# Designs tried in a protein design run: peptides against a protein of PDB entry 3T6J. Part 321

Target 1, 375 residues: chain A of PDB entry 3T6J
Amino acid sequence: PIVESYIGFIESYRDPFGSRGEFEGFVAVVNKAMSAKFERLVASAEQLLKELPWPPTFEKDKFLTPDFTSLDVLTFAGSGIPAGINIPNYDDLRQTEGFKNVSLGNVLAVAYATQREKLTFLEEDDKDLYILWKGPSFDVQVGLHELLGHGSGKLFVQDEKGAFNFDQETVINPETGEQIQSWYRSGETWDSKFSTIASSYEECRAESVGLYLCLHPQVLEIFGFEGADAEDVIYVNWLNMVRAGLLALEFYTPEAFNWRQAHMQARFVILRVLLEAGEGLVTITPTTGSDGRPDARVRLDRSKIRSVGKPALERFLRRLQVLKSTGDVAGGRALYEGYATVTDAPPECFLTLRDTVLLRKESRKLIVQPNTRLE
Target 2, 372 residues: chain A of PDB entry 3T6J as posed
Amino acid sequence: PIVESYIGFIESYRDPFGSRGEFEGFVAVVNKAMSAKFERLVASAEQLLKELPWPPTFEKDKFLTPDFTSLDVLTFAGSGIPAGINIPNYDDLRQTEGFKNVSLGNVLAVAYREKLTFLEEDDKDLYILWKGPSFDVQVGLHALLGHGSGKLFVQDEKGAFNFDQETVINPETGEQIQSWYRSGETWDSKFSTIASSYEECRAESVGLYLCLHPQVLEIFGFEGADAEDVIYVNWLNMVRAGLLALEFYTPEAFNWRQAHMQARFVILRVLLEAGEGLVTITPTTGSDGRPDARVRLDRSKIRSVGKPALERFLRRLQVLKSTGDVAGGRALYEGYATVTDAPPECFLTLRDTVLLRKESRKLIVQPNTRLE

## One batch from the design tools (peptide; made by RFdiffusion4, then SolubleMPNN)

Design b2_p28_6_s4 (from b2_p28_6, 19 letters changed)
Fold by OpenDDE base, seed 3:
Structure b2_p28_6_s4 (fold): chain B 375 residues (1-375), chain A 28 residues (1-28)
Amino acid sequence: as target 1 above (375 residues)
Amino acid sequence: DEEKRNLELFEKERREGRTVELDEEVAG
């Protein structure tokens, strides 16, 4: 078997300032079968990048072929086990040297093992479909999120010599119709400029890329889905995201007006974007559970994903990228914090829904690390 | 307390099979 490992200060999610990495490490075995799917995705990445909703001038000048593998974790030392990893965490290095993607396949498999009776906030008619396709849809989402989410987009930079990595005269901001007016100066980074929102903002962009590109038939074909199966995978992927946006409320602290988890904040933002799209695409309905206590149901209209959802997500995702590329912190913060705001305003009444989410909170899963041997 | 909360959230996200995004630094 092929063994992979890493160790060091990797992720900064535990640092309130997003600067200091947590020390972690893992030992894993390559899942060859699943890795083959990701290799096919990598082979198509250059073409798929062109499907993203920003001009080529906002995309990387040259595609650097990354490594992407599916790993079965044997041992993980850290505060938590991720589903996917894209490293290094430095955008400059990603742009110049490339990056590596991994999916922790057996971690994902555990996450997919949900009992029907414990599956919250879904309509009964969606539960079986959700259970069936949650795993496959999540594989698609993780692959797109890591490879084409984190692996996409260009930062406009003026180097220490005063040279620009873009043509100031010809590159047009698609949101304003004007020339580029802001960029990263020498020594400025994504994290340094966007600071407290940088991690969550980037996660939101990556998740949005996943949702957006999963609509592309070629993506589903790469993962082995066609026809009705492909449509079900798409539906469940989007359904999972809007459900996750509701579940995200657990990680909001009203008293501090603070989000405690970057990915969950990102998912809530996406939920807000899709709710704003209207037209019956997403509906959250407060209900009463069989126990007589508050409950809720999330409904996604499958027929409106392409007609309503995709355009809304396209506009939002483009805006995220443009603001990121241009280093427009003020605009980026205004946009992101706007969607990340949690109030009790009707019709959604998110603070009230948060109480329901907390009431229906699932028990924490225990991850048991396996033993393995060669026979 | 905030650091502890962030760590717990990070751990929870990772355990739930969520993708980990790495922040990009711009080299000047």
Scores: peptide ipSAE 0.016, ipTM 0.377, DockQ to the pose 0.055; fails the geometry check
Fold by OpenDDE base, seed 1:
Structure b2_p28_6_s4 (fold): chain B 375 residues (1-375), chain A 28 residues (1-28)
Amino acid sequence: as target 1 above (375 residues)
Amino acid sequence: DEEKRNLELFEKERREGRTVELDEEVAG
């Protein structure tokens, strides 16, 4: 078998300031069969990057073909096992040297085993479809998230010699219509500038890229979905995200006004963006469960994904990228923390919904042993 | 003190968060 491994201070999610890496390591075996689908995505990556909602001037100057591999984890040492990884975590290195993407395939496989009766917060008419397409939609989302999410966008930089990696005279900020007014200086990084929101912000950007690009027919074709199947995969992917945004409330600590998990915060932000889009795209309805206790249902109007959802996400995603590229911490924080704010304001009453989420929380499962078999 | 508290919270909850993400994926 082909063995891959890494070890070191890699992820900073345990640092609220995004600066201190957690020491982790894994040993995994390459799943060649599962990697093939991601290779097809890589082959189209350069073209798909052009579909992202920012000017080419905000994208990498040169496309660097990354590796993308599905891995079966044999051992993982760390606080938790991710579904996907994009390394290195330095955007400048991603732009100049390249990057690698991995999907932890056997971890994902464990994640797909949900019983219908335990599936919370979905309408009954969506449950079967959700169960059917959750796995495939997640493969699409992870691929896009890692490759075209984390793997996209340019940081505007002034180096130690005073040289810019962009033309100050010609590059225009699409949000303001003005020349670029801020950038990363020598020694400044994404994490150092955006600090407390850096990890979650980046995850939000990557997740948003996934949702946005999964609407592109070419993406679904790459994954082998066409016609009605493709539309169902899209629907379930978006449905999963809005549901995840509700579930995310578990990881908010009201007393501290703090999020405890970066990805969940990101998913909540996306939910807020899509709720703000209005027009009946997303509806969260408090209900009463069969046990007489509070429950809730999330509904996504399939017919409004493209007409309402896509434009809203496009605008939001562009803003995320522009603020990231320009190192505009103030603007980025204002935008992101605005959507990440959890209040009990109507109509959503998120703090009340949080109580419902906690009430309906399933027993936590711990992955104590990865499963890998040789056939 | 706030930094320490937040770090401790992240240390405690991160594993659970990923598990829930997996569970949400599993629940789905």
Scores: peptide ipSAE 0.013, ipTM 0.416, DockQ to the pose 0.061; fails the geometry check
Fold by OpenDDE base, seed 4:
Structure b2_p28_6_s4 (fold): chain B 375 residues (1-375), chain A 28 residues (1-28)
Amino acid sequence: as target 1 above (375 residues)
Amino acid sequence: DEEKRNLELFEKERREGRTVELDEEVAG
């Protein structure tokens, strides 16, 4: 078998400042069969990058073909096991040297094992569809998240010699209509500048890329979906995200005004963006469960994904990227923290919904790593 | 100072099993 591994201080999710890596290591085996779909995605990556909602000047100058592999994890040493990984975590290196993407296939398999009777916050008419397509939709989301999410965008940099990697005279900020007013100086990184919001912000950008690009016909084709199946995969992917935004409230600590999980915070932000879009796209309805206790239902209007959802996400995603590229910490923080704020204000009453989420909390899945044998 | 408090709370919650840093449904 083809074996892949890494070890070191890699992910900074547990650092409140987003800078210090946690010690992590894994050994995994390449799943060639499952890697095929990701290789097809890689083959289209350069083209798909052009579909992202920012000017080419905010994208990488040169496309670097990355690796993308599905891995079956044999052993993982760390605080948790992700569904996917994009490394290195340095944006400057990603744009100049390249990167590697992996999908942890056997981890995803655990995520796919959803029981209908335990599935919370969905309408009954969506549950069967959700169960059927959650796996496939998540494959699409992970692929896009890693390859075209984390793998996209340019940081504007002034190097140690004072040279810029962009033309200061001609590059225009699409949000302001002005020349670029800020950038990364030598030694500054995404994490060092954006600090407490860096990890979650980047995850939000990557998740948003996934939702945005999954609407592209070519993407679903790459993953082998067509016709009604493709539309169902899109629907379930978006539905999963808005549901995840509600579930995310579990990871908010009101007393500290703090989020304890970067990806969940990101998903809540996306939910807020899509709720703000209005027009009946997303509806969260408090209900009463069969036990007489509080419950809730999330509804996504399929017919409004492209007409309402996509434009809202496009604008938001562009803003995320522009603020990231320019190193505009003040603007980025204002935007992101604005959407990440959890209050009990009507109509959503998110703090009340949080109580409901906690009440309906499901038991965590246990990921059991396998032994291996030779045959 | 606030970040320090949040870190302490985070570590406390982790020890108590109420905090999950990574999930099988999380792509990083």
Scores: peptide ipSAE 0.021, ipTM 0.421, DockQ to the pose 0.161; fails the geometry check
Fold by OpenDDE base, seed 2:
Structure b2_p28_6_s4 (fold): chain B 375 residues (1-375), chain A 28 residues (1-28)
Amino acid sequence: as target 1 above (375 residues)
Amino acid sequence: DEEKRNLELFEKERREGRTVELDEEVAG
């Protein structure tokens, strides 16, 4: 078998300032069959990057072909096991040297195992479809999230010698229509500038890229989905995201106005964006469960994903990228914290919904480390 | 206080709509 491993201070999700890495390490075996799908995605990456909703001037100057591998984890040392990894976690290195993508296949497999009776917050008509396509849709989402999410976008930089990596005279900010007015100076990084929101903001960008690009026929084709199956995968991917946004409330601490998990905060932000789009795209309805206690239902109108959802996500995703590229911390914080704010204001009453989410909370799934044998 | 300022700015941006559609040639 092909064995992959890494070790070190890598992920900064546990740092409130998004800068200090947690010590982690893993040993894993390559899943060749699943890796082949991601290889096809890599082959299309340069083209798919052009489909992202920002000008080429806000994208990497040169495409660097990355590695992408699906791994079955044998052992993982850390506070939590991710579904996917994009390394290194330095935007400058990603831009100049390249990057590697990893999908942790057996972690995803565990995530797929959901009992129908325990599946919360979905309409009955969606449950079977969700169960059927959650796995495949996750493969698509993780692939896009890592490769084209974390792997996309340019930071505007002025180096120590005063040179810019962009043309100040010709590059236009698509949000303002003006020339670029802010950038990263020497020694400034994404994490150092955006600090407390950096990790969650980047996860939100990556998740948004996944949702946005999964609508592209070529992406679904790469993963082997066509026709009605492709549409179902898209629907379930979006449905999963809006549901995840509701579930995310578990990880919000109202007393501290703090999010305890970066990915969940990101998913809540996306939910807020899609709710803001209106027009019946997403509806969260408080209900009463069979036990007589509070419950809720999330509805996503499939017919409005492209007409309402995509444009809303496009605008939001573009703003995320532009603010990131220009190092506009004030604008970025205002945007992101605005969508990340949890109140009990109608019509959503998110704090009340949080109580419902906590009431319906399921036990955390645990991954038991597998054994392998030589044949 | 900072949170309040951020929310105010957020609401302002929502009302104004900042996104400007530019053609690819003009944008970059």
Scores: peptide ipSAE 0.000, ipTM 0.324, DockQ to the pose 0.013

Design b2_p28_7_s1 (from b2_p28_7, 12 letters changed)
Fold by OpenDDE base, seed 2:
Structure b2_p28_7_s1 (fold): chain B 375 residues (1-375), chain A 28 residues (1-28)
Amino acid sequence: as target 1 above (375 residues)
Amino acid sequence: AFGVAGEVYPTDEKSLELAKELEKRLLE
């Protein structure tokens, strides 16, 4: 088998400032079959980048073909095992030198191995579909999240010599219709400017890219889904995201107004965006469980994903990117913190829902790491 | 990175509080 490994200070999510990496290491074996799908995605990446809802001027000047491999983890040393990785975590290097992507396939397999009777917050009619397509939908989402999420977008920079990496006279901000008025100065980075929201904000952008691009027929085709299967994968991917947004409340600390996990905060933000879109796209209904205790149901109207969900996500995703590209911390913080705010205001009553989420909390999943032997 | 579980890369609450306080001071 083909073995891949890495070691070092890599992921910075545990740093509130998003700058200091946690020491990690893994040894993994290449899954050739799944890697082939990701290679097809890589082959289409340059074209798919053009489908993202921002002008080419806000995208990387030159496409650098990345690597993408599906890995089965044998050993992982760290605080947690991710399902996907995009490295390096430096936007400047991603832009100028390229990047690598990996999907940790066996981690995903464990994650979607949920028993029907333990599946919370879904309608009964959705449970079987969710179980059936959760795995495939995760593969799609991870691929898009890493390759076209983290792998997309341009930072506007003025270097130490005063030179810009964009044409100040011709580049127009699509949100304002005006010339670019802010950028990253020499020594400024994404994390240094956006600080405590940088990691979650970027995860939100990447997740949004996944949801947005999974609607593209070419993406589903790459993963081998067509017709009704493709639509089911799309539906389950979106359904999983809105459900995740509800589950995210576990990681909010009301007393401190803090989020304790970047990805879950990002998913809550996306839920808020889709709820704001209205028109019956997403509905969260408090219920009473069979045990007589509080419960909830998340409903996603499949027929409104493209008509209501996509436009809402498009606008939001564009705003995320524009604010990121221009280094507009004030605007970015206002936008993101606005959607990340958790109150008990009607109709959602998120703080009350949080109590329900905590009540229905599943046991922590653990991955028992395997070993190998020669036979 | 893509985390399927909320337990992946949790941020220490105390550290976050301190960071936010520091950030606030820097913005003042």
Scores: peptide ipSAE 0.247, ipTM 0.804, DockQ to the pose 0.063
Fold by OpenDDE base, seed 3:
Structure b2_p28_7_s1 (fold): chain B 375 residues (1-375), chain A 28 residues (1-28)
Amino acid sequence: as target 1 above (375 residues)
Amino acid sequence: AFGVAGEVYPTDEKSLELAKELEKRLLE
């Protein structure tokens, strides 16, 4: 077997400033079958990057072929186990030196192992599809999230010598139609500039990339899905995201106006974007459970994903990237915090929904580290 | 990183509040 490991201060999500890493270490075995799918994704990455909704000038100048491996984790030391990893977590290094992606496949398997009777906030008709395609949809989402999410985009930089990594005279901001007016100066980083929103903002960008690109037939083909299966995977992926946006409310603290988890905040933001798109794309309906207590149902209109959802997400994702590239903290914060705001305003009444989410909260799954053997 | 169901990388309230306060001060 091929064994991979890493160890060190790697992920900084627990630092509000996104600077201080949490110590992690893992030992894992390569899943060759799933790795082959990710290798195909890597082979298509250069082309798929062009499908992202920003000009090439906002993308890496030179495509650097990353590594992508699916791993079955045997041992993980840390506060929690991610399902996907993109390293290094330095944008400058990502764009100049490259990066590595891993999917922890068996972590995903644990995460989506939910019993039908315990599956909350879905319509009854969606539960079977959700159960069937949750795994495959996660594989797609993780792959896109890591490789083309975290692995995409360019930061505009002026170095210590005053040189720009972009042509100031010709590069146009697609949102404003104007020349680039802001950039990262020497010593400034994504985290240093965007600070408390940096991690969640980046996760939101990465998740949005996943949703956006999963609509591309080539992506689904790489993962072995065509026709009706591909459409079901897309549907479940989007459904999972909007459901996750509702579940995210667990990690919001109303009294402090704080989000306690970057990924879940990101998912809530995406939910807000898709709700704003309107036209019946996403509907959250408060209901009464069989126990007589509050419940809710999330509905996603499959027929509106491409016609309503994709354009909304495209515009949003482009804005995220442009603001990131230009180091426009004011604009970025205004955009992101706007969508991350949780109120009880109708029609959604998110604070009320939060109570429902908390009421329906399930116990955290126990992750048992596996053993392996050669026969 | 991709986290499932928000089970990874939580940030505690105290740290968040301190960070917000510090950020505010840095902007003054």
Scores: peptide ipSAE 0.355, ipTM 0.859, DockQ to the pose 0.063
Fold by OpenDDE base, seed 1:
Structure b2_p28_7_s1 (fold): chain B 375 residues (1-375), chain A 28 residues (1-28)
Amino acid sequence: as target 1 above (375 residues)
Amino acid sequence: AFGVAGEVYPTDEKSLELAKELEKRLLE
């Protein structure tokens, strides 16, 4: 078997400032079959990057072909096991040296293994479809999230010598129509500037890239989905995200007005964006469960994903990127914290929904180190 | 990183509160 590993202070999600890495490590075996799918995505990455809703001036000057490998993890030491990883976590290195993506396939498989009767917050008509396509949709989302999410965008930087990595005279901010007015100074990083929102903000950007690009015909083709299957994968991917946004409320602490998990906060933000789009795209309906206690249903209008959802996500995603690229912390914080705010304001009544989410909380899955052998 | 579940990279409340406090002080 081909064995891969990494170890060190890698992920900073547990640092509220997003700067200090948690010590973690894994040992994994390469899944060649699954890796082949991601390699096809890599082959299209340069073209797909052009489909992102920002000017080329906000992308890397030179495309660097990354690696993408699917791994079956044997052992993982850390506070949590991700389904996908993009490393290194330094934007400057991503821009100049490149990066590697991995999908922890067996972790992903465990994560989406949910029994139908335990699947919460979905309409009955969507449950079977969701179960059928959750795995495939996750593969798509993970691939896009890592490769084209974390792997996209440029930070505008002025180096220690005063030189810019962009043309100040010609590069235009697509949101303002003006020249670039802010950037990262020497020694400043994404995490150092955006601090407490950096990790979640970046995850939100990456998740948004996934949702946005999964609508591109080439993406589903790369993953081997066509026709109705492709549309179902798209639908389930978006449905999963809006559901995740509701589930995210578990990780909000009202008393402290804080989020305890970056990815879940990001998913809530996306839910808020899509709810704001209106027009019946997303509906969350409080219901009463069979036990007589509160429940809820999330509905996503499939027919409005492209007409309503995509434009809303496009605008939001562009704003995320522009604010990130320009190091506009004030603007970025205002935007992100605005969508990350949890209140009990109607019509959503998110704090009330949170009670429902907590009531319907699933038991935590235990992930245990597997055994493996050669056959 | 793509985390499927909330168990990935949880942050404790005390650390969060401390960070917010420190950030607030820095911005004042």
Scores: peptide ipSAE 0.255, ipTM 0.802, DockQ to the pose 0.071
Fold by OpenDDE base, seed 4:
Structure b2_p28_7_s1 (fold): chain B 375 residues (1-375), chain A 28 residues (1-28)
Amino acid sequence: as target 1 above (375 residues)
Amino acid sequence: AFGVAGEVYPTDEKSLELAKELEKRLLE
């Protein structure tokens, strides 16, 4: 078997400032079959990057072919096990030296084990589709999230010698129509500038890229889905995201106005964006469960994903990228914190929904490390 | 990174509160 191992202070999500890495070490075996799908995605990456909703001037100047491998984890030393990884976590290195992506396939498989009777917040008609396509949709989302999410975009930088990595005279901010007015100075990083929102903001960008690009026919083809199956995968991917946005409320602390998990905060933000789009795209309805206690249902109108959802996400995603590229912390914080705000305002009444989410909270799954042997 | 569960990489509340306080001071 092909064995890969990672070790070091890699992920910084547990640092509120996003700067200090948590120690992580794992040993994994390459899943050749799934890796082949991701290799096809890599082969299309340069083209797919052009489909992202920002000008080429906000994308990397030169495409660097990344590695992408699906891994089955044998042992993992850390506080938590991710399903996808993009390294290094330094944006400057990503754009100048390249990066590596991994999908932890057997970790994703754990997420598939949800029993139908325990599946919360979905309409009955969606449960079977969700169960059937959750796995495949996760594969698509993880691939896009890592490769084209974390692996996309350019930071505008002025180096220590005063040189810019962009043409100040010709590059235009697509949101303002003006020349670029802010950038990263020497020694400034994404995390150092955006600080407490950096991790969640970046996850939101990456998740948004996944949702946006999964609508592209080529993406689903790469993963082996065509026709009705492809449409179902898209639907379930979007449905999963809006559901996750509701579930995210578990990780909000109202009394402190804090989010305790970057990814879930990101998913809530996306939910807010899609709710703002209106037109019946997303509906969250408080209900009463069979036990007589509060429940809720999330509904996504499949027919409005492309007509309503995509344009809303496109605009939002572009704004995220532009603010990131220009190092506009004030604008970025205003945008992101605006969507990350949790109130009990009608019609959603998110704080009330949070109570429902907590009431319906599922037991944490225990992830057990597998074993293997030579035959 | 992508987490299948929201439980991966949780941020400690006390640490987060302290960070926000420090950040506020830096912005002043």
Scores: peptide ipSAE 0.353, ipTM 0.859, DockQ to the pose 0.058

